# Peptides against a protein of PDB entry 3V4L, part 293

Target 1, 386 residues: chain A of PDB entry 3V4L
Amino acid sequence: GQPLAKDKVALLIGNMSYWEHPKLKAPLVDVYELTNLLRQLDFKVVSLLDLTEYEMCNAVDEFLLLLDKGVYGLLYYAGHGYENFGNSFMVPVDAPNPYRSENCLCVQNILKLMQEKETGLNVFLLDMCRKRNDYDDTIPILDALKVTANIVFGYATCQGAEAFEIQHSGLANGIFMKFLKDRLLEDKKITVLLDEVAEDMGKCHLTKGRQALEIRSSLSEKRALTDPVQGAPCSAEALVRNLQWAKAHELPESMCLKFQCGVHIQLGFAAEFSNVMIIYTSIVHKPPEIIMCDAYVTDFPLDLDIDPKHANKGTPEETGSYLVSKDLPKHCLYTRLSSLQKLKEHLIFTVCLSYQYSGLEDTVEEKQEVNVGKPLIAKLDMHRGL

## One batch from the design tools (peptide; made by RFdiffusion4, then SolubleMPNN)

Design b2_p27_6_s4 (from b2_p27_6, 15 letters changed)
Fold by OpenDDE base, seed 4:
Structure b2_p27_6_s4 (fold): chain B 386 residues (1-386), chain A 27 residues (1-27)
Amino acid sequence: as target 1 above (386 residues)
Amino acid sequence: MEVKLVSTDPQVGVPQPLSEKALKRLK
């Protein structure tokens, strides 16, 4: 019979905005497209951009809390990385130059912890370089992995080789995701699916002799990403997992703000990623005596490190939001909150209405404070540690 | 517009430009 997953959970991490290393571009698109595909496969997806070491550790710990016996776990990483002695290291955005294993997350350690959860399937998709880090001579004394025949690694590149992204004038995938996305929805054993992706990458003139997919698997069962989730959650643990995931993906409700001048503003929220939210404002009612009117958001929590120069844009693209712009209302002012994992308290901010009356030269301002609680991933309190 | 294949290796700083012939095959 077709295997059943008790549940399906994915953690996707895309690191791009490195402090001490070259910035990447592909992880933005790759995490977004993979999120949408895995959602179509009934995965509970946590998607995170630009994590520090501490934030990556907490994201992995929260992911491990969603794992249980017979659950499918998928970890995707796109960013800088290295491989020393057959151990894969994911590089956080705050990693020093040079970085060492102590500044990075070891994928084999995560695998060990996933094996302790008695997972039904462990899939690692690693879109990173696999070159040796010559500044790190540490051989991690990893405890012996359990012999579980439920592990699949898809490495975007061969051992000791580089992974590549396509830099175009616009958004583009990394090389791995470019081919993976075309097959990910196929009802095939995950190793067979990845073999077909490897063949497609090998046939492509751009990637031929530059990048090749490596598949490492110990998978005794015919498991696919298309395997159906077991029906209604019968266990307390399954209910907790569903609630924990739902909590991490709850958007604030849209608000209608009424100002004293009689202007009504719609305040809306959209998720780009689990830690990235777009705030948008639109004027839904304006008295005829008001000739000009704009609604700005300001006074954000300092923990979010919001540059006012990138807030209140006339397009989502001017905020750096290129992916969700089609799903957003038009004719708004847009603000992108890209670091919701840093939010320690409730998201409190000010909506400032600037307007002009017909026949008056001076602009008038009215302000309202808005509390939207903890949006998306901020509900997990990732900044507090476990 | 030049399409570049760029290494995600932080040690490999120089994006290699893709040849115009490679660009025409991506369309």
Scores: peptide ipSAE 0.262, ipTM 0.627, DockQ to the pose 0.216
Fold by OpenDDE base, seed 3:
Structure b2_p27_6_s4 (fold): chain B 386 residues (1-386), chain A 27 residues (1-27)
Amino acid sequence: as target 1 above (386 residues)
Amino acid sequence: MEVKLVSTDPQVGVPQPLSEKALKRLK
């Protein structure tokens, strides 16, 4: 019969805003594009940008809670990385310079934990460099992997080589994601799909002699990312998994705020990633005696580290939100909340209405506090140690 | 804006400008 997945779960991590290392750009677009494709494949996708070591560990632990017998697990990583002794290390944004294995996540350790869940398929897509870290002489003592015959690695580059991004017009794409996205929806065995991506990359003059896809697989069965999910979640574990994923993707409801001056504001929310939300405000009603009127958001929780200079922009793009701007209403003020994984409490903030009456030079302000609870990934309390 | 090829190696990190021939194949 056709192979069935019990469920399909993906964790996508894109690290760009390194503290002590060169900043990247491609992970933003690559995580977003891959999220949209995996959703079309009925994956439950958690997408996270700019994680610390602690936040990466918690993201992996939450991902492992979504895994069970016969579930398809996919881990994608785009960022800095290295390979020592055949072990792949993902570099968190807070990693010191130089970084070592003690500051990084070992992919083979994650694979071991996925094998303990009796998963139906384990896919790793690693869009990082595979050069040796000469500052780390640690030989990792890894426990022996089980023989599960269900493992696929897609490495964006060959052993000892660099991975590259293409920067154009302020945006960037990884070389790997550029070719992967064109094939990802094909109903093919995942190793055949990745082999076609390797051929497409090999035909590109940009990558020829610089970057080549490496496929490492033990996959003995014909499994595809297109494999259907087994019908209605009849098990208590499948229901719990669906509820846990749904909590991590729940947006606040849109609100209509009414001010004493008779101005009405629409407050709306959009997810860019599981840890990144856009807030937008629009004036939906204004009395004719009010000539000018703007609705600003302010007084965010200190844990979010929101710079007021980047808040309340006239376009989504001015916030750094280039991807969701087409799905947002026009003629709003936009604020991008990154790092929702740092939010310890409810998201409480102030909506400040600034307005002017006809024939009065003085600007008047009215304020309302808004509590939207815990949005998106903040519901998982990833800042709390398990 | 000039198109750049950038390594994701934290040790190298130097943006290299893409040739015009490379740019025409990305469009």
Scores: peptide ipSAE 0.309, ipTM 0.653, DockQ to the pose 0.230; fails the geometry check
Fold by OpenDDE base, seed 1:
Structure b2_p27_6_s4 (fold): chain B 386 residues (1-386), chain A 27 residues (1-27)
Amino acid sequence: as target 1 above (386 residues)
Amino acid sequence: MEVKLVSTDPQVGVPQPLSEKALKRLK
């Protein structure tokens, strides 16, 4: 019969806004497109951008809590990385220059922990360089991996080689994701799917002789990303997993704010990623005696590091939100919260209404405080221990 | 704007401009 997954869980990390290293662009698009494809495959997807070392460790720990016997686990990483002695290291955004293994997450350590969960399938998709880091001579002493015959690595490049992105004026994928996305929905054994992606990528004239997909697999069974999830969660563990995932993806409800002047504001929320949310405001009612009015959001928690110069924009694109802008209401003011994993408290902020009456030169302001609780990934308290 | 191939290696990360011949093959 067709193999069944007990459940399907994916963690996607895209690091691009490095502090001490060259900034990337492709991880934004690659994580977003892969998230949408894996959701069509009935994966529970956590998608995170621009994580520190500590935030990456916590994201992996929360991902491991979603894993259990017969669950399919997928880890995708796009960002800077290296490979020393056959160990793959993912580089956090706060990594020093030069970085070492002590500043990075070892993928083989994550694989060990996934094997302890008795997972049905372990897939690693590593869209990073595999060059040696000459600044790190540390030989990691890793415990021996179990023989589980359910491991698949898709490396964006071969051993000792670079992975590339295409930078232009628009949004573009990395080279690996460009070919992976076209085949990811195919009902094929995951190693066969990746082999076809390798053939397609091998036809790419830009990266020919510079980047080639490598597949490393112990997968003895005909398992696919299309394998159906086993029916309704019958175990207490499956219910807990579903609740934990749902908690990490809960958006605030849209609100209608009423001001004393009689103006009504609609406040809405949209998820771009598990740690990135767009707030939007629109005027839904205005008394005729009010000639002009605008509704600004301000007074955000300091942990979110929101620059007011990038808040309250007339378009989503002016906030840096290019991917979800088509699905947002028009004629709003938009604010992008890009670091929800840093939020220690409830998301409390002020809605400030500035308005003018007909025949008065002076602007009047009214303010309302809004508490929306902990949105999205902020409900997991990933900052616990800082 | 110039289209560049960029390595994800932080040590090498100098964006290489794509040749006109490479750009014509992407269109």
Scores: peptide ipSAE 0.279, ipTM 0.685, DockQ to the pose 0.235
Fold by OpenDDE base, seed 2:
Parts: sequence; C-alpha cells; structure tokens
Structure b2_p27_6_s4 (fold): chain B 386 residues (1-386), chain A 27 residues (1-27)
Amino acid sequence: as target 1 above (386 residues)
Amino acid sequence: MEVKLVSTDPQVGVPQPLSEKALKRLK
C-alpha cells in the first residue's frame, strides 16, 4: 500500500541578519517559498526568521512537541553554519565572532531527540556551509544514535565545502532552494527527488565544481513528502498537535475602529512568517468636512524593538516586506513586526488618527488602544525559562 | 549592478562577481 504519514510537521529557520557576521539574503526567500510548497504538501509549517541561540533552542523544543509516532518531521535551516567531525552546527544570529559549538545548535543532537519520538520520517535540509570551524576543536561527545531506517539528510553542499547564495539588487534563492523548489511537489521517494535535484544542480555551470548536493540516507521505505496524512486525528496526541500548530498560526481578526470625528479605520493583519506579521491601516469612511486623514500605529511593546522610523510606511516594500505585498490591500499604511518570538505579553498598541478639517489650519489627533492578544508564534511563549 | 555568488561561510566572505551571461541563465 502507499505509505501514510500520521501527520506532517516542518520547522523552517532562516538566519540572515547576523550581528557579528556577514548578512545573508537568500534565507528570506528560501524559507518563504519552501513554506508555501510544504503547505501544498499538507505540512504543518512553522517558519521563523532571525533567531538567537535561545530562540532557536525553544523553536526546536516546540517542534519536537509536534512530533510523535509515525509523524513526518522536516527541519530546514538556511544560514551560516559549519561541520566539525561530521556534526553539523547551525549558527544563531547573536553568535559571537568567532563562534564555537557552545554558541550553536548541533543537528545530530536534534536528530537524537527526533528518534525518541518514533517518527515515520526524519528529513533534514541543511542550506549552510560544511567547512570546518578552525576556532572550535571541540569533539562533541554525542550519544549513539538509534538505528532507524527513516533518516534523510539533504546537504546543500559537500563535506568541507561552502554553500552559496546569489546576491543581486533583487530577491534571489540560495543555490540549493533554487533547484529544490522545482521538484519538491513531485510524487517520488524523497531520496530519489533529492538525487534529481543533485543532477539539476550538477548541470548548472555556476555551481559545477563549487557546490554539489550531498544525500545521506538510511531510508529503507518508499516515503515521499507527497504521502497523504492519515484521516481524522484519532489520537489525543494528534488533536494536541493540531491545536498547538493552529494556535501558533492564528492571526488577529481584522478590526473596524470608529473615531469620535466619524472616521472609520480598518485595521488588518497578515502573516509573512510564523514570527513576522504585517499590520495595515486603511481609511474606510471619512466625513466630507475632513480633508486629510492618516492612521498611524504606535506605542508597541518594548520587547519588539520597533523603530518608529520603520513603521507606518506607504508600501509593504518600505517595511522590508517584498514577498506578501501582492496579497495585501493597497493604499494602506504598513508596519512590519519581525520579532514576534520576543513578545512576552499581549500585543497592545495605539492607533493614532491624525486629521484636518476644511478651513482649519491645525491638525487634530484621536487615539485608541488596541489589544490583539498574542499573535502567531507569540502564543507558544518561546521565552519560557527567562 | 554586479551580481555576486556569496558564500554562507563567514570566514571566507569574498563575493565572486557573476557575469551578466551567467545571470541570464539563472533567470
């Protein structure tokens, strides 16, 4: 019979805005495109950008809570990284220069924890460099992995080699994701799919002799990312997993605010990633006696570290949102909240209406406080333990 | 604008310029 997944869960991490290291660009596009493809494959996807060490640990812990017997687990990482002694290390955005294993997440430790969940399939897609870190001679004493015939590693590059991105004036994928995305929806055994991606990358004149896909697999079964999810969640664990994922992806409802002057504002919310939300405001009703009217958002929680200079932009692109701008309403003011994982409390902020009456020189302001609860990933309390 | 192939290794960090012909084959 066709293999069935009990469920399908993916954690995608894209680190690009490093503090002490060169900034990347591809992880933004790669995580976004992979999220959309995995959703078409009925994956529950958590997508996170620019995580600290602590935030990465918590994201992995929350991902492991979504794993259970017969669940397909997929971890994708795009960012800086290294490989020492066959152990892969993902570099957080707050990693010092130089970084060591103590500042990084070991993928083989995550694999050990995934094997304890009795998962149906474990897929690691590592879009990072695999060069040795000469500043870290630590040999990780890893516990012996269980012999499970369900592991697949797709490394964007060979052992001891670099992974590359294409930097130009626009958005571009990393080299691995560029080829992966064209085949990801194919109904093929995951190792066969990755082998075809390796062939496509090997035909590319830019990557030939610089980057080649490496596949490491113990997968004895014909499992594909297209494998259907088993029907209605019959277990309490499956129900809990579905509720936990749904909680982490719940957007605030759109609101209509009414001001004393008779102006009505539509306040809307859009998810770019599990930790990135766009707020947009639009004037939906204006009395004829009001000649100018703008609705600004302000007074955000300090935990979000929002610079007011980057808020209330006339385009999504001016906020740094280039991917979802086509799906957003036009003629709004846009604010991008890029660090929702840092939110400890409810998202409370002020909507400030600035307006002018016909024949008056002075601007008038009215303010309303808005509480939208904990949006998206902020519902998981990724700060549990600080 | 020069298109560069950039390593995700922070230690190497030297972007290699891509030719315009290489870019047109990537689109």
Scores: peptide ipSAE 0.277, ipTM 0.621, DockQ to the pose 0.224

Design b2_p27_7_s1 (from b2_p27_7, 11 letters changed)
Fold by OpenDDE base, seed 1:
Structure b2_p27_7_s1 (fold): chain B 386 residues (1-386), chain A 27 residues (1-27)
Amino acid sequence: as target 1 above (386 residues)
Amino acid sequence: EKEREKEEEELLAQLEAGKLELVSTAP
């Protein structure tokens, strides 16, 4: 019969905003597009941008809690990386320059932990460089991997080679995702799908002789990303996975705020990623005596590191949100919260209404505090270990 | 396939013109 997945879970990490390393752009688009494709494949997707070492460890730990016997696990990473002695290291955004293995996440350690969960399939898609880091002389003592015959690695590049993105003024994929996205929905054994992606990438004149896809597999069964999730009855574990995923994707409900002056504001929320939310405000009712009014959001928790200069923009794009702008209401002020994983408390902020009456030169302000609880990934308490 | 080849040729022409940069994900 067709193989069934007990469930399908994906963790996607895109690191771009490095502190001590060159900033990337492609991981934004790559994580977003891959999220949408994996959702069409009935994956429970957690999508995270710009994680520190500690935040990456916690994201992996929470991902491993969703894994169980016969579950399909997919880890995607886009960002800086290296490979020493056949071990792949994902570089967090807070990694020092130079970085070492102690500052990075070893993919083979994650694989070991996934094997302990008796997963049905383990897929690693690593959109990172595989050059040796000469500043890291650490030989990892890896425990012997179990022979599970269910592992697939798709490396964006060959051993010792670089992976590339194309930087331009617009949105673009990395080279790997550019080819992967075209085939990801195909009902094929995952190794066959990746082999076709490798052939497509091999025709690309841009990266010919610089980047080539490498497939490493022990997969003995015909497993595909299209394999259906086992239907009802849902096991107790499947219910727990559904509840955990749902908590990590719960948006605050839209609010209608009423001010004493008679102005009504709609406050809305949109998810860009599991750790990235857009707040938008719109004036839905204005008394005729008020000639101008704007609704600003301010007084965010300090843990979110919100620069007021990047808040309350007239377009989503001015906040750095280019992907979800089509799904957002028009004629709002937009604020992008890009680090929801840092939120320890409830998201409490102020809505400030600034307005002017006809025939008065002075601007009047009214303020209302809003508590939206823990949005999205902030419900997982990724900081529980600090 | 032909649309992809054309897009790749356009990207190549932009790279050669210095309008695009191929950036390594190795720091």
Scores: peptide ipSAE 0.235, ipTM 0.784, DockQ to the pose 0.813; fails the geometry check
Fold by OpenDDE base, seed 2:
Structure b2_p27_7_s1 (fold): chain B 386 residues (1-386), chain A 27 residues (1-27)
Amino acid sequence: as target 1 above (386 residues)
Amino acid sequence: EKEREKEEEELLAQLEAGKLELVSTAP
């Protein structure tokens, strides 16, 4: 019969905004496009940008809580990385220069923990360099992996080689994702799909002799990313998983704020990633005696590290939101919250209406406090370990 | 295929012209 997944869960991490290392660009587009494709494949996708070591550990722990017997688990990582002694290390954005294994997440440790969950399929897509880190001679003492015939690694590059992105003035995919995205929806065994991606990359003149896809697999069964999810969640664990994922993807409801002057504001929310939300404000009603009015968002929680100079922009693009801008309403003020994983409390902020009456030179202000609870990933309480 | 080959040739020409940079994800 056709293989069935008990469920399908993906964690996608894109690290770009490194503190002590060169900034990347491709992970933004790659995580976004892969999220949309995996959602079409009925994956529960958690998509996270720019995680610290602590935040990456917590994201992996929360991902492992979503895994169970017969669940398909997919981990994608795009960012800086290295490989020492056949162990792959993902580099957090707060990693020191130079970094060591103690500052990084070992993929083989994550694999061990996934094998303890008795998963139906384990897929790792690693869009990172596999060059040795000469500053780290630590041999990780990895416990013996279980012999499971359900593991697939897609490495964006060969062992000891570099992975590349093409940097230009616009947004572009990394080389691996450029080819992967074209085939990801195909109803093929995942190793066959990745082999076809490797053939496509091998034909590309840009990558020839610089980067080649490596596939490492123990997969003995015909498993595909297209494999249907087994019907209604019959287990308590499946219900809990569905509820946990749904909570991590719940946006605040759109609000209509009414001010004393008679101005009405629509406050809306959009998800760019599981940890990135756009707030937008629009004037939906204005009395004729008010000639000018703007609605600003202010007084965010300090944990979000929101610079007011980057808030309340006339376009989504001015906030750094290029991907979801087509789906946003026009003629708003936009604010991008890029670090929702740092939120410890409810998202409370102030909406400030600044307005002017016809024939008065003085600007008037009215303020309303808004509590939207814990949006998106902030519901998972990734900080519970402190 | 032909559109992809053309896009790759355009990207190569831009790289050779120094308009694009290949950035390694290595440290």
Scores: peptide ipSAE 0.207, ipTM 0.763, DockQ to the pose 0.806
Fold by OpenDDE base, seed 5:
Structure b2_p27_7_s1 (fold): chain B 386 residues (1-386), chain A 27 residues (1-27)
Amino acid sequence: as target 1 above (386 residues)
Amino acid sequence: EKEREKEEEELLAQLEAGKLELVSTAP
């Protein structure tokens, strides 16, 4: 019969906004497009941008809690990285310059923990450089991995080589994702699919002799990303996985705010990623005696590090939101919350209405406090351990 | 296949024209 997955879970991490290292661009588009493709494949996807070491560790720990016997686990990482002695290291955004293994996440340690869960398939897609870090001479003494026939590594580049992104004036994929996205939905054994992606990269004149996909696999079975999930969640563990995933993806409900002047504001929310949310405000009713009227969001929790200069923009793109702008309502003011993983408390903020009456020179302000609870990933309390 | 080859040729032409850069994801 066709192989069945007990469930399918994916963690996607895209690190771009490094503190002490060159900024990247491709991880934004790559994580977004891969999220949409994996959702079409019935994966439960957590998508996270710009994580610190501590936040990456917690994201991996929460991902490992969703893994169990016969579950398909997929880890995607796009960002800076290195490889020392066959160990792959993902570089967090807060990594010092120079970084060492103690500042980074070892993929082989994650693999060990995934093997303890008796997963049905482990896929690692590593869109990072594999160049040696000469500042780290540490040989990780990894405990012997269990001999399992369910592991697949897709490395965006060869051992000791660099991975590349295409930078232009717009948004573009990294080289690996450019070819992967065209084939990811194909009903093929995952190693065969990745071999075809490797052939496509090898034919491309842009990548030929610069970047080549490396596949490592112990996969003895015909497992595909298209393999159906086994039935309705009948186990307590499957129900818990579904509830945890749903909890991490719940948006706040849209609100209609009524001000004393008779102005009505629609407040709405959209997810760009599991840790990135757009807030938008629109004036849905204005009394005719009010000639000018604007609705601003302000007084955000300090943990979110919201710069007021980037809030309340006339377009989503002016906030740095280029991917979901087509799905957003028009004629709003937009604010992008990019660090929801830092939210320890409820998201409480102020809606400030500034308006002017016909024949009065002075502007009037009214304010309403809004509590939307813990949106998206903030419901997982990724700070448990500080 | 032909659309991909054409897109690759357009990307190559843009790279040669200095409109595109291949940037390493190494620090």
Scores: peptide ipSAE 0.220, ipTM 0.769, DockQ to the pose 0.842
Fold by OpenDDE base, seed 4:
Structure b2_p27_7_s1 (fold): chain B 386 residues (1-386), chain A 27 residues (1-27)
Amino acid sequence: as target 1 above (386 residues)
Amino acid sequence: EKEREKEEEELLAQLEAGKLELVSTAP
């Protein structure tokens, strides 16, 4: 019969805003596009941008909690990385310069933990460089991996080589994702799909002799990303997994705020990523005696590190939100919360209405506090140990 | 396929013109 997945879970990490390393751009687009494709494949997707070492560890731990016997696990990473002695290291945004294995996440350690879950398929898509880090002489004593015959690695580049992004004034994919996205929905064995992506990358004049996809697999069964999820959750663990994922992806409900002056504001929320949310405000009712009014959001929790200069923009793009702008309501003020993983408490903030009456020169302000609980990934309490 | 080839040629021409940069994800 066709292979069945007990469930399908993906963790996508895109690191770009490095503290001590060159900033990247492609991971933003790559994580977003891959998220949308994997959702069409019935994956439960957690998508995270710009994680510290601690946040990456917690994201992996939460991902491993979603894994169980016969579940398909997919880990995608885009960012800086290196490979020492056949071990792949993902570099967190807070990694020092130079970084070492102690500052990074070892993919083979994650694979070991995935094998302990008796997963049906383990897919790693690593969009990072595979150069040796000469500042890291540590040989990880990794325990021997189990022979599970359900492992696939897609490396964006060959061993010892670089992976590239095309930097221009616009948003673009990394080279790997540019080719992967065209084939990802195909009903093919995952190793065959990746081999076709490797052929496409090899035909491209941009990448020819610069970057080549490496596939490493021990996949004994015909497993595809298109494999159907097993029907109704038949176990307590499957119910818990579904609830945990749903909890991590629940947006706050849209609110209608009523001010004493008779202005009504719609407050709305949109997810860009599991840790990135757009807040938008719109004036839905204005008394005729009020000539001008604007609804600002302010007084955010300090943990979110929100610069007020980047809040309350007239376009999503001015906040740095280029991807979801088509799905957002028009004629709002927009604020991008890019670090929801850092939220320890409830998201409490102030909506400030600034308005002017006809024939009065002075602006009037009214304020209303809003509590939206823990949005998206903040419900997982990824910071409980800090 | 023809649109992809044309987009690749345009990207190549922009790279050769120094309007695009291939940035390594190496540190």
Scores: peptide ipSAE 0.207, ipTM 0.765, DockQ to the pose 0.799

